# Peptides against a protein of PDB entry 8BZL: the designs that were tried, part 260

Target 1, 228 residues: chain A of PDB entry 8BZL
Amino acid sequence: SYDRAITVFSPDGHLFQVEYAQEAVKKGSTAVGVRGRDIVVLGVEKKSVAKLQDERTVRKICALDDNVCMAFAGLTADARIVINRARVECQSHRLTVEDPVTVEYITRYIASLKQRYTQSNGRRPFGISALIVGFDFDGTPRLYQTDPSGTYHAWKANAIGRGAKSVREFLEKNYTDEAIETDDLTIKLVIKALLEVVQSGGKNIELAVMRRDQSLKILNPEEIEKYV
Target 2, 242 residues: chain B of PDB entry 8BZL
Amino acid sequence: SRRYDSRTTIFSPEGRLYQVEYAMEAIGHAGTCLGILANDGVLLAAERRNIHKLLDEVFFSEKIYKLNEDMACSVAGITSDANVLTNELRLIAQRYLLQYQEPIPCEQLVTALCDIKQAYTQFGGKRPFGVSLLYIGWDKHYGFQLYQSDPSGNYGGWKATCIGNNSAAAVSMLKQDYKEGEMTLKSALALAIKVLNKTMDVSKLSAEKVEIATLTRENGKTVIRVLKQKEVEQLIKKHEEE

## One batch from the design tools (peptide; made by RFdiffusion4, then SolubleMPNN)

Design b1_p24_6_s4 (from b1_p24_6, 14 letters changed)
Fold by OpenDDE base, seed 1:
Structure b1_p24_6_s4 (fold): chain B 228 residues (1-228), chain C 242 residues (1-242), chain A 24 residues (1-24)
Amino acid sequence: as target 1 above (228 residues)
Amino acid sequence: as target 2 above (242 residues)
Amino acid sequence: SAELQEAEELREIQRRAEEFALAP
């Protein structure tokens, strides 16, 4: 029977398929998220877009709702499934609860979805980690991370993907209240963090900012270069 | 590592989906398919490998499939898988048309199939589809479009791309010769012949071994046309004279 | 809303994909 549980415990208590999905994430492009005072910032390593590829189809930062956006590392097709499910949930929440989702709520939803795929027979884990940022309806900026296991935590700053270790080490050293005192400083922190692993400066960085009561803004390369 | 090679929907210790990679490898051995986006149209060009003189039905197109009035695709990979996926594309497009009384947007159709492909990489008891597709289409949102999808369920929009045998070399040539913003359908056809002539393992390119379809807009309608053998011969001849 | 309709369409696409994948 091919209905064998794909994700099972090893004798030592490990879920190998979850661990291997985490290895898939580590092969992904680096993403970084930082929570400022009144801003949340996502940055992603631009893969060398093939010269003839439409950049529109290579976006790694996406809106889940007006108040929430997500970056991911790992399998793009898996990410699309998660993004679509999250978008549906955000809209459903607005209809049923008459308020936008909190960042925690949608993160928990995504995490629960991922967790189910680790437990269901005949399903493999999602090969993605996500950084989910946004504002709650009270204006509080939030940053969450989730992994293939369905775990999630709130962060001040974090990174996922290939360069995540180096970026996190940078953030651990440089994330201070002074470093996030202004929106511009927060953006600069994200760029500097990505530059630890991204070569050739601002041209290879995708950057998105969300300010309180504002929609997601993707910065153009020229805007990014101003912070470099 | 080899223990994971036989299982369809599991990660390797290194975080790889070997069955997806093997499906992509199988596609690399399939006949070449090209797609080129122009300002005034979009085209598919595909290698025809099976020239069976005894085929009763002159299948005008072995590798190019009309999906609806506004879209067509070409396939590299397993023919049976291609038939299943192209049928599903037609069904999705038809259901959308019936539901919304308008043609499905090109990217939405591509995405719908890509979600199916992705599911076959994530749900147990199924193997990935051994098929990559090039999609050409027109819609009111983005105009002429070219997409590529693979067994993983990934897709992207392209100005020009190639799948199947020698696809890497073809893509390299397309990158060199494709002029952004200046590509006419006529120039795209010439480029397609040029690339196929260099990437196909044939001493001489013949019209019998090449299928070409164009998608254009005429009088506010999409026109999908498979080029006649004589038209392809003329394109080949023109290329040989240059 | 157009957004809700899109969300419903996405759900339906996902459902169909899952059904297709689970089909015998």
Scores: peptide ipSAE 0.026, ipTM 0.607, DockQ to the pose 0.743
Fold by OpenDDE base, seed 2:
Structure b1_p24_6_s4 (fold): chain B 228 residues (1-228), chain C 242 residues (1-242), chain A 24 residues (1-24)
Amino acid sequence: as target 1 above (228 residues)
Amino acid sequence: as target 2 above (242 residues)
Amino acid sequence: SAELQEAEELREIQRRAEEFALAP
């Protein structure tokens, strides 16, 4: 009898495998998302890339489509599966509906995928949370979060991973209309939020910016240091 | 008998995948494999542990496998798992070639196998593969490449790395001695011997205990060559004279 | 389109990975 991974209810009604997957997320590198007025910013803690590692292969922020990008915390291999599935869905939607996905649509797709892995016999939950950001066709900036359970919510700002608590506390205090009045201020807010948990300044931050009607831009370390 | 048939990889209360961690631990006891990227090529160097004098076939490569004309890999871990994964890599590469009439990009082949590895950590009734791989290759997109993958399905590109026994010590030595931008294949070979001599728990490094393969470009073609024992002996001798 | 082809390739890779993992 192959003991298939069964996400089952405990006697007290808990889905332990989902809760344990959330613990895997808490061990992940910190990711932050902030929605500005006409900008969305993702920041991720760079784990000290081993000196001999190619940074190209250690991307924690990825595009799902031209109008949507994602950061994650937790199991990198699990994230790759979710990213690939989401990319396929984005392209499929463009072909079948002749429009790009809304940020909510692709978030719901990812959430539904995660939920199915919590209910299907022989599958464990995905050990990832994701911050999904982008622009709808009407130019509205969006930020969503998903967790291992397949729940999703829209946010103004949020954080996931090991430093998420401290970063969220910072954002709760510092996210104001004045703090996001400009694109630069929004970027600065994300950097400041990450610096609450990242010791070595701008060198250990990966930052991505998506502006209205623009493609995803990954900032280089020198660009990040200008905001520090 | 509580059949610890915990063949299903599940999360621990602490969010750990113990079956993956245990697979990685098993790899730590396997023979050392090194990969080094140079400007003019890439190499794999592997410890050969099973020197059975009675093995009829001088298996030229116990631990280094040609995948296609442009890629090779080395393995650390369970031999049976390695054989299955190496065969799958060849099949993936062949199917791609047939479908697209061009060689599979190096990273795409690595990713395809990593997705399989990941699936074995997520789907029930399967255990993780007890194998880490180093991949060397050339493609038109990135030129010479070195990748490492583990039982979790994680992978990364490297300038130099090590898997198997004493890998942490080897990586530390590689970090110290690897000269970025100045690494020739000749220097990489010398570095490989230096690191293996320190990481292998042997009093003297012998050519019989080391397999080395190089991947180069000659006349617009990829050349994968396993070094002959005499060539390895010369490298060892040169190291002993320094 | 190149995008469609990439999407199909990704679907096929995922399908193969799942089938391989679920194969008896």
Scores: peptide ipSAE 0.020, ipTM 0.591, DockQ to the pose 0.683
Fold by OpenDDE base, seed 5:
Structure b1_p24_6_s4 (fold): chain B 228 residues (1-228), chain C 242 residues (1-242), chain A 24 residues (1-24)
Amino acid sequence: as target 1 above (228 residues)
Amino acid sequence: as target 2 above (242 residues)
Amino acid sequence: SAELQEAEELREIQRRAEEFALAP
């Protein structure tokens, strides 16, 4: 049975381990990304922190560099590996090229890493999809998505994880130039999109905002409630 | 599906890592380990199962390991795997100290081991470690800390948690009785005994079956102390009188 | 010792993971 081997092609051309890794992503908490005019916004479904768990240790949105941040869906331990490598690459790029990475560059790096894990003997795919957002040096906001296969695409808006379908359907209907005309409207769009799949308002949402020439800002629950 | 049981850790059709889940199941049968964070310290309490009269009593702790001057851990699961991981923790901590001339932050040590655990779930020819760990520590960044890690390489910080046998019941009890912001080390010790008494598969809790370590700060130094049997006996007696 | 060998294997896995990370 071809599904028992390391990532190999089936007779019909499928990479079952990649497909199964995508199923792991679908079990992950929902993440959404939206590119505004001069803002990028990431939102993640915050699972209720278990009583007695330290909330500090439960972060699903992370900075890769000053100009790039990432949200993920799927296996948290797998994501940590990808994040660490991406951070190293961002720093290396600054040292070697003397400029920060473009969002496309770091996405391509992550995608290439994932792809290698789909092709290397004795390795399984990463069980993660990622939304990578940020600003290029020219101030252009960018949003990319990558999956376990190592594919990547640029998006205006996208979602990953268990509620991704519903969130994408919402975004397809509601993402307009008017809906992203201001930073606040863009943030509201992300919150509304997440509320399609997240029960109970702003308390179950982690939201991160990156504006042009600004660092990543994680919004506190009170700040999120202002947009609801 | 048992179809994936005998091979390298691969995804099932439903996106599950069965070898990791089975490792977690194996840990569920291991002796109970508790961790409780207090305002003035942090503790580990572990079930001692191997009470052989012929064991050299010099074995100070079966399940609690000192990692460095500022950290200790407790293990639930495969002893051989635990020995390897605890040794790696010590090596990582030592290398960091040598490189940076300061103790490794608690979370960084936990993360470093968790990356190793994760690797054993991703690279071929390796099985997951059949071990969960509780870490207690102090650092200048976050003060007293308690972490839990599992075979997947996931970890989290906790105020109180449990691994091993009856861990779910123990966690439920901890959720009920843990008073956030009001927990003293003394109250944490009492809570540990209370929880162990209810969750250990023993007819009567005895000091010989329980190991307890405390981590405190005294005069700007971390002190890791394993409680003597007499101290544990006194804690048990106090619990029985309540 | 088997433990040292496993630790070396772990280091080798880490090294390979790092080398694999360093390979462009």
Scores: peptide ipSAE 0.022, ipTM 0.602, DockQ to the pose 0.070

Design b1_p24_6_s4 (from b1_p24_6, 14 letters changed)
Fold by OpenDDE base, seed 4:
Structure b1_p24_6_s4 (fold): chain B 228 residues (1-228), chain C 242 residues (1-242), chain A 24 residues (1-24)
Amino acid sequence: as target 1 above (228 residues)
Amino acid sequence: as target 2 above (242 residues)
Amino acid sequence: SAELQEAEELREIQRRAEEFALAP
């Protein structure tokens, strides 16, 4: 069976291990990314933290660099490997090129890493999709998505994980120039989009905001509730 | 389903890693290990299953391993895998100390091992480690800490948790009885005995079947102590009197 | 039954595996 081999083509041209890794992503918690005018916003569905679990160790939105952050859906352990490699690359780039990475550059790096794991018979694909947001050095806000195949695309808005379809449908209807006219409206759009799939309101949403020329800010639950 | 269980860790059509799940199943049959975080310390309590009269008592602990001066771990799962991973933890901690002239932060040590575990789930020709670990430690960044890791290479911080046999029931009991902010090491020890007594398939809990280690701070130093059998007996006796 | 408990434990392991593997 071609599905038993480490990432081989089926007779019909499918890479089943990549497709199955995408199914792992679909089981992940929902993440949303929106590019505003001068803001990028990531929102993630907080799964119920176990009562005795330390919330500090449950991170779905991670900084890759001062100008780039990432949310993911899928296998957390796989994501950690990708995040760590991306962080190393961001620092290496700063040292070698003397400039921070562009959001596209680091996305391409992550995508190429993922792609290599789909082509090696000694490796399985990464079971993650990622939303990568940030600002280029010119102040341009960027949003990219990567999947287990190592493909990547630029987006105005997108979603990954279990609720991604419903969230994307919402964003397709509601993402307008008017809806992102201000930072607050952009944040509100992300929250509304997540509320399509998150039942328990603002308490189960993690939200990260990066404004132009500002550091990543993770909003507290009280700040999120102001937008609901 | 049986077709995805045999070789290299690959995704099922549903996006599951069956070899990782099977490794977790193997851990479910291992002896129970508990971890409890207190305000003044952290503890590990583990079921000792291999009580052989001819075992040289020189074995410090069957299931609790000192990693460095600031950290210890307990293991549920395949003993051979546990030995490999605990040795690697010690090596990582030692290399860090030599490189930075300070102890490795607790979470960083846990993460380093978890990256190894993850690699064994992603690279061909390897199987996942059939081991879950509880880590206790102290560092200057977060103070007393308790972590759990699994065969996938995932980990989390905990106030109290359990791995191995009857871990779900143990976690349920811990959720009921753990008082956040009010947990002393003394209370944590009592809670550990209470939970083990209910979750171990033994009519009476005996000190011979339980290993307990505590991690405390004394005079600005970390102290890792395995409780003596007499101390464990006293804890059991106290529990029976309540 | 021991089988139901084992099945619940397996479901809990699966849930934990899913919660851990798919940690929120």
Scores: peptide ipSAE 0.009, ipTM 0.688, DockQ to the pose 0.019; fails the geometry check

Design b1_p24_7_s1 (from b1_p24_7, 14 letters changed)
Fold by OpenDDE base, seed 3:
Structure b1_p24_7_s1 (fold): chain B 228 residues (1-228), chain C 242 residues (1-242), chain A 24 residues (1-24)
Amino acid sequence: as target 1 above (228 residues)
Amino acid sequence: as target 2 above (242 residues)
Amino acid sequence: DDVFEPPPEEEREAVRERYDAIAY
C-alpha cells in the first residue's frame, strides 16, 4: 500500500504521510494568531500540566528571535527540532546580513525545511503546523502559517490544532478593522476566539503579545483575566 | 491499523507513531525508578532486579549513572539502549564543557539527548529507543532539577515522578504525599521508600533491591552520592516502624 | 510484513491516552 511509504505519491496523487502528519497536527492543542495594527498576538490552549510537573518546561509559544515568535500544533518533539533550526538561522542571518530576519524569511526557511522532510528518502514529515508572528524591520506586523507539507501563507488571523475549525469560524465572523483597532481589542479578540474551544476561561490560555518596537511579552494569568 | 504498527517512522492515518507508543509500553515492564525534588537536594531511587550471587560486586549502581559532576540519571527500559544513551549524555556534557569552559545546563543536556531520541522516531532505518530516563541535576540557572524523558524525545521537568513498572500508581502516591515547598531531602527519601514499598512487586522491600542516589550542594559544589546499603536499610527500617 | 500481531484495541487505548498526553 502506498500509504505505508514515507514520502511517495499514491496513484491518485496523494502524499499520504503529509496528510497523516496533518492529522497529527489536529491532535495538538489549539493555537491562534492574530495580526493587529501595531501588535501581533499568539494564543494557545494551555495544556493541562500534571500535578508535580514544572510548568516552565511546558511551552507552546517560543521566541525564534527578538522580533519573531512561534506557536505550534502537533508533535512537541518535532516542534523542538524546527524551533532549534529556526533559531540558528535567525542568529546566522544577523551575523551574515547584519539585520534581523523578516518574518517571511524565517517562515520560508521553516517551510523549506519541512518540505525537504516530505521529499527526502527515509524521513517522515514533521507532525507540526506553526503560526509565526513578528515584526519586520520596517515595523510591519506579520502572521504566517506553515503546515507539514512545507506550504506557507500570510494571514490576518488563523488557528491550528484540534479546535482550529471553531476558532477560524469565530475569527471569520469577528475579525474586522474595528475589532483590531487597538492593542487591547486585538488581545480580547484572541482570548474570545480561544474561549470557543477552551473551557474554564482565562486560566487555560497562554498568551503572547508582541507590540511594535517591543519585545515578546508572555501574559500571566492575572493579566489575561483582565481581558475576559 | 496493523500495517502502520510494524514500521518505525511512519504516521498512521490518525497521525500516530505506533512504534513510539510500543516503546513506551515496553518501558512499563522495566524496573521502577523514582525521582523526587527537594528544597535542599534531589534524589533518584531505582529498583534493582538483577541480584545474582555470581555477579561480581557491582562497584557502580546498575541503574543510576553519573553523567558529570552536576548531573546523574536513572533508566527504565532496554539496557543496551540505556548504555548507548548514557554514554551519549556523557559525551555531550564533555563536549560542552570543552567548548564553553563551563558545565552544560541541565535542561540543555536533556534536550540534546531528546533531539537524538526524536531523530530515531523520524529517520528511516531507525527504531525508537526503548528507554525512559530520569535526570537529576544542579545548575546555576535553575538550581536543583528533575527531568523525565521518553522514547518520543519529549521531556518535562518534575517535582516528583516515576518511570517503569507501576509508574502510574507511584505517580498517584507522589501526588498525594508530596508537599510542595516543604520537601526536604530527608522527607523525600522517606517518601521514596514509602512509594517503592507499595509499587515494587516484592513481598518485602530490602536494601539489596533498591539503589538510591542523592544530589546535594556542599560548599558551593555538587555532591552526587549513592547511598550505602546500610543507609538504605536504615531508611527501610524507619519506614517499617512508622 | 507484519512480524507480530498488534495488541488488542483495549490495550492500545491505554497506551494511546498516555502517549497523547505527552506527545501533543
Scores: peptide ipSAE 0.349, ipTM 0.758, DockQ to the pose 0.479
Fold by OpenDDE base, seed 4:
Structure b1_p24_7_s1 (fold): chain B 228 residues (1-228), chain C 242 residues (1-242), chain A 24 residues (1-24)
Amino acid sequence: as target 1 above (228 residues)
Amino acid sequence: as target 2 above (242 residues)
Amino acid sequence: DDVFEPPPEEEREAVRERYDAIAY
């Protein structure tokens, strides 16, 4: 029956469809997130835009709400579904609770959604990991990661996608209190981290910055080059 | 690998959705569809393969569908799947119009269908739609637009693109001949004929084998027009004289 | 379950490349 559970335990206790969804994530463009003192930064490897393609329709970083931004690695179509659900939840929360979501709340919502797709009959896992950044209402910067299994954790810095290993190794070495002492240094750290795997400098990087009490800003290539 | 190919909505060990890839393969066998964005309009050109003498007068385009007053699409792939999706597009557009008292933005209509397509790649008991679509439209947000969507539920905006048979070759030709910023609807029509003439598996391009629709703005209204055979013949003739 | 034999992996490469370009 095609309606049977797709994600089942193997005899050795593995959830192969979840593991294979993680392989889909590894095929995705690299994304990096860094939490600074009063800033959160997302950087993504730009997908090569074909000649005659409208670049506007190729986005790897998106706002979930005014205080929350998300980057993802893996299946773009799957990501769109998750993003839409998250946006609806953010708006619903504002209407019902009269406050914006915390970054943890929306992360948990996304994680729960993903988890349900690993346990529901006739559903495959989402082929995406996400980096979710933003500010809580109290002004605390947050960074979370979710994976296809529906697990989530808080991070100071992390990376997902095809170059994630190299980027994480760089961040493990270079993420210090001094390296994030200022907003500019934090941005530089993200760019340097991405440059471990991205060729041709700032032209191939998408960068989003959210500062405390400020809206999300997507940096243009010229702005990125100032940090290179 | 074979173990995973027989199931509609599972990941391979490499993180691939083979049923989506197979659906895309099926589209490669479909008639060629082109879309070209111009400064003053947007067009679809589609190969008509089913020319049978016993077919009753095709009063309507076989491959090009009007979705609403501001949008049309062309389809490459399984006809039955295309009929379902084009009907759904019309329903989505009408529901939006009813709810908001304004036409649905082009990208929103495309994304709504793409979410449906994606769902058919994620839910068990469903297969991907064996259809790619080109969308042409106008809205107040972005003006004239051209989109492509595939069985995966992915989409993109384009200046010019092609789906179906020999699409790769067509895209290559479009990349060579498309002049950004200088493309008029007239030049786009000529380019469409040029590309179709080279990519269609026909000895001679004929008007009976080509459907062309244009979307323009006249007096603040969108006009979607399917070209008459005589108009297509004239375009072909002009191309043959060049 | 309808068992379809997929084409050889080599024959799928072109489709795979196109898919990878749009899917991820």
Scores: peptide ipSAE 0.376, ipTM 0.795, DockQ to the pose 0.501
Fold by OpenDDE base, seed 1:
Structure b1_p24_7_s1 (fold): chain B 228 residues (1-228), chain C 242 residues (1-242), chain A 24 residues (1-24)
Amino acid sequence: as target 1 above (228 residues)
Amino acid sequence: as target 2 above (242 residues)
Amino acid sequence: DDVFEPPPEEEREAVRERYDAIAY
């Protein structure tokens, strides 16, 4: 069976292991990213943390550098590997080039890493998609998405994970220049988009905001409720 | 018969890693291990199954391993895999200490091992480790901590959790009886005995079949102590009287 | 290629639930 070989082409030209890795992504909690005018926002569906679980250890949004953050959908263990590699690259770039990475640069690095794992028979693809947001050194907000195949594109808004279809449909209808005119409106758009798939409002949403010339801020539940 | 590929690093059509799931099934048959976080300490309690009188090495603790001065772990699953992983934990902790002249933060040690576990799920020619671990520790960043890690390379922090045989039932009991913010080490010990008494496949709980370790802070130092059999007997007796 | 027969579906579901809770 061609599907049993690690990332080989089927007779019809499909890479089944990559497609199956995409199915792993669809099992992940929903993440959404939106690029505003002077803000980038990531939102993630917060899974019901087990009553006895420490919430701090369940994070789906992470900083890659001071100017870049990432949300992911899919295998959490795979995501840690990608995050760690990306963080090392961000630091290496600062040391060697004396400037922070552009959001595109780090996205391309992650994409290349993923692609290499699709081309080695000794490795399976990463079972993750990522939304990568941040600011370039010129102050331009950026949003990128990458998939298990190693493809990446720039977006105004996008979603990944189990509810991504519904969230994307919402964003396609509601992402306008007016809807992102202010930082608050942009945050509200992300929350509304997540509420298409998340039940019971702000308590089940993790939200991260990066404004121009500011560090990543994770909003607390009370701050999120102000936008609902 | 759905022939499952022996290759350890293949996604199913549904995006699953079957070999990781099978490793988790194997752990379900292992002896029960509990971890409970208290305000004044953290504990591990483990089922001791191998009471062989002919064992020359009286392992004071068969399932509980000291990792460094500030951390210990318990293991459920394949013993050989456990030995490899516990040795790696010790090596990672020592290398960190040598490099930074301070003990490794608890979560960093857990994460380092989890990245190894993950690699065994992604690289061809390797099988997942058939082992889950509970970690107890103290560091200056978060104080007392309890972690669980699985064959997938996933981990989480816990107030209380269980791995191995009847772990689901144990976790349910812990959820019912664990009082957030009010858990003392004494109460945690009592809870551990209560849960083990109900979840172990034994007619009567005895001190010979239970290992308990506590991690506390005394005079600004971490103290890891394996309870003596007499102490465990007293805990069991107290539980039987209630 | 060591082909393992899958365990009974009932046992597999419990493991699957546990895996899904931690993996994703």
Scores: peptide ipSAE 0.367, ipTM 0.779, DockQ to the pose 0.487

Design b1_p24_7_s1 (from b1_p24_7, 14 letters changed)
Fold by OpenDDE base, seed 5:
Structure b1_p24_7_s1 (fold): chain B 228 residues (1-228), chain C 242 residues (1-242), chain A 24 residues (1-24)
Amino acid sequence: as target 1 above (228 residues)
Amino acid sequence: as target 2 above (242 residues)
Amino acid sequence: DDVFEPPPEEEREAVRERYDAIAY
């Protein structure tokens, strides 16, 4: 029966569909997030775009609101659903609470959405992990990570996707107060971290920067090359 | 394992959606559809497989559907699924027009359908649509556009692409012959004939087996035109002379 | 023949490659 519970406990207590959704995440392009002092940076491995494909339609980093952006690893179509729901919630919050969402709030919203898709009959989990970065209204930079299970945690730096292990190992060694002392150093840290798994330097990196009281900036390839 | 192949909307142990892959396989057996973006227009070219003498000469395209005044699409895959999706596209476009009193932007229409496709890969009791689509359109935001979508609910913009039978070979030819920034609609039509002649499993390309639509702008209006058989014959003849 | 029997792995490779190029 197709209406059978998709996500159920195994006899040994595993949620196999959640675990398999995590395997889908590992097939995704690598994404990295770093929280600096007054900056948050997202970097993503560029997917090889076919010669005749319009690059405009291939985005791995997106704004959720003016103060929040997200990168993801895993199923792109699943991510689009989550992004749309999150954007609606951000706008709704502004209307009802008269303040922008905190990064934690929108992360928790996304996490709760994911969790519901692990518990509802007739739904499979979302095959995505996300890095959510931004600034709270008090100017505090934040980085959160979510997974297919609906768990979330705050991070100083983290990575998701196929190269996440190597990138995380790099960040564990190289994330210091000195390494994030300036905005430029923080950007360099992200680029260096991605270069652990990305071939051909800055041409294969998508980089987004959000500074305090500034909008999300997607760096062009020429701007990225200045940091390599 | 057979368990994961026989169930809709579940992940395999490797994190794959086999039902989506199988839907894509079904599309590989469908007639070829090609799209090419030019500087002065965009076109769709599609293989006609259902040529029966007793078919009423329906002036209407077998595989090319007008969606609104500014967009058309071509389909590869299960015809019944295609009918559902093309109807939904028209409804989405109409609802947008009624709500906003302007035509829906091309990418928004594509995205709206892709969200439906995605849902059919996530919700139980549903199967993926066995259909890929090529979309051609014009809007004030990006001008002439070509999109491709698949059963997964993914989409992309293209300068030229192909779906259906022998699509990989067609895409390879397009990559070789497509001249970025220099493509006229005339050149695009010639390229379409060249690619179809090589990728269709026919001994000789004939106008009866090919459907072509062009989308252009004339006097600030979008014009969607299906080429007449005689026009297609002329294109084929020109190709044979080169 | 079970309608859900997967084709041989070799026949699925091209589809898999195409899918992987767009899905993730």
Scores: peptide ipSAE 0.370, ipTM 0.784, DockQ to the pose 0.485; fails the geometry check

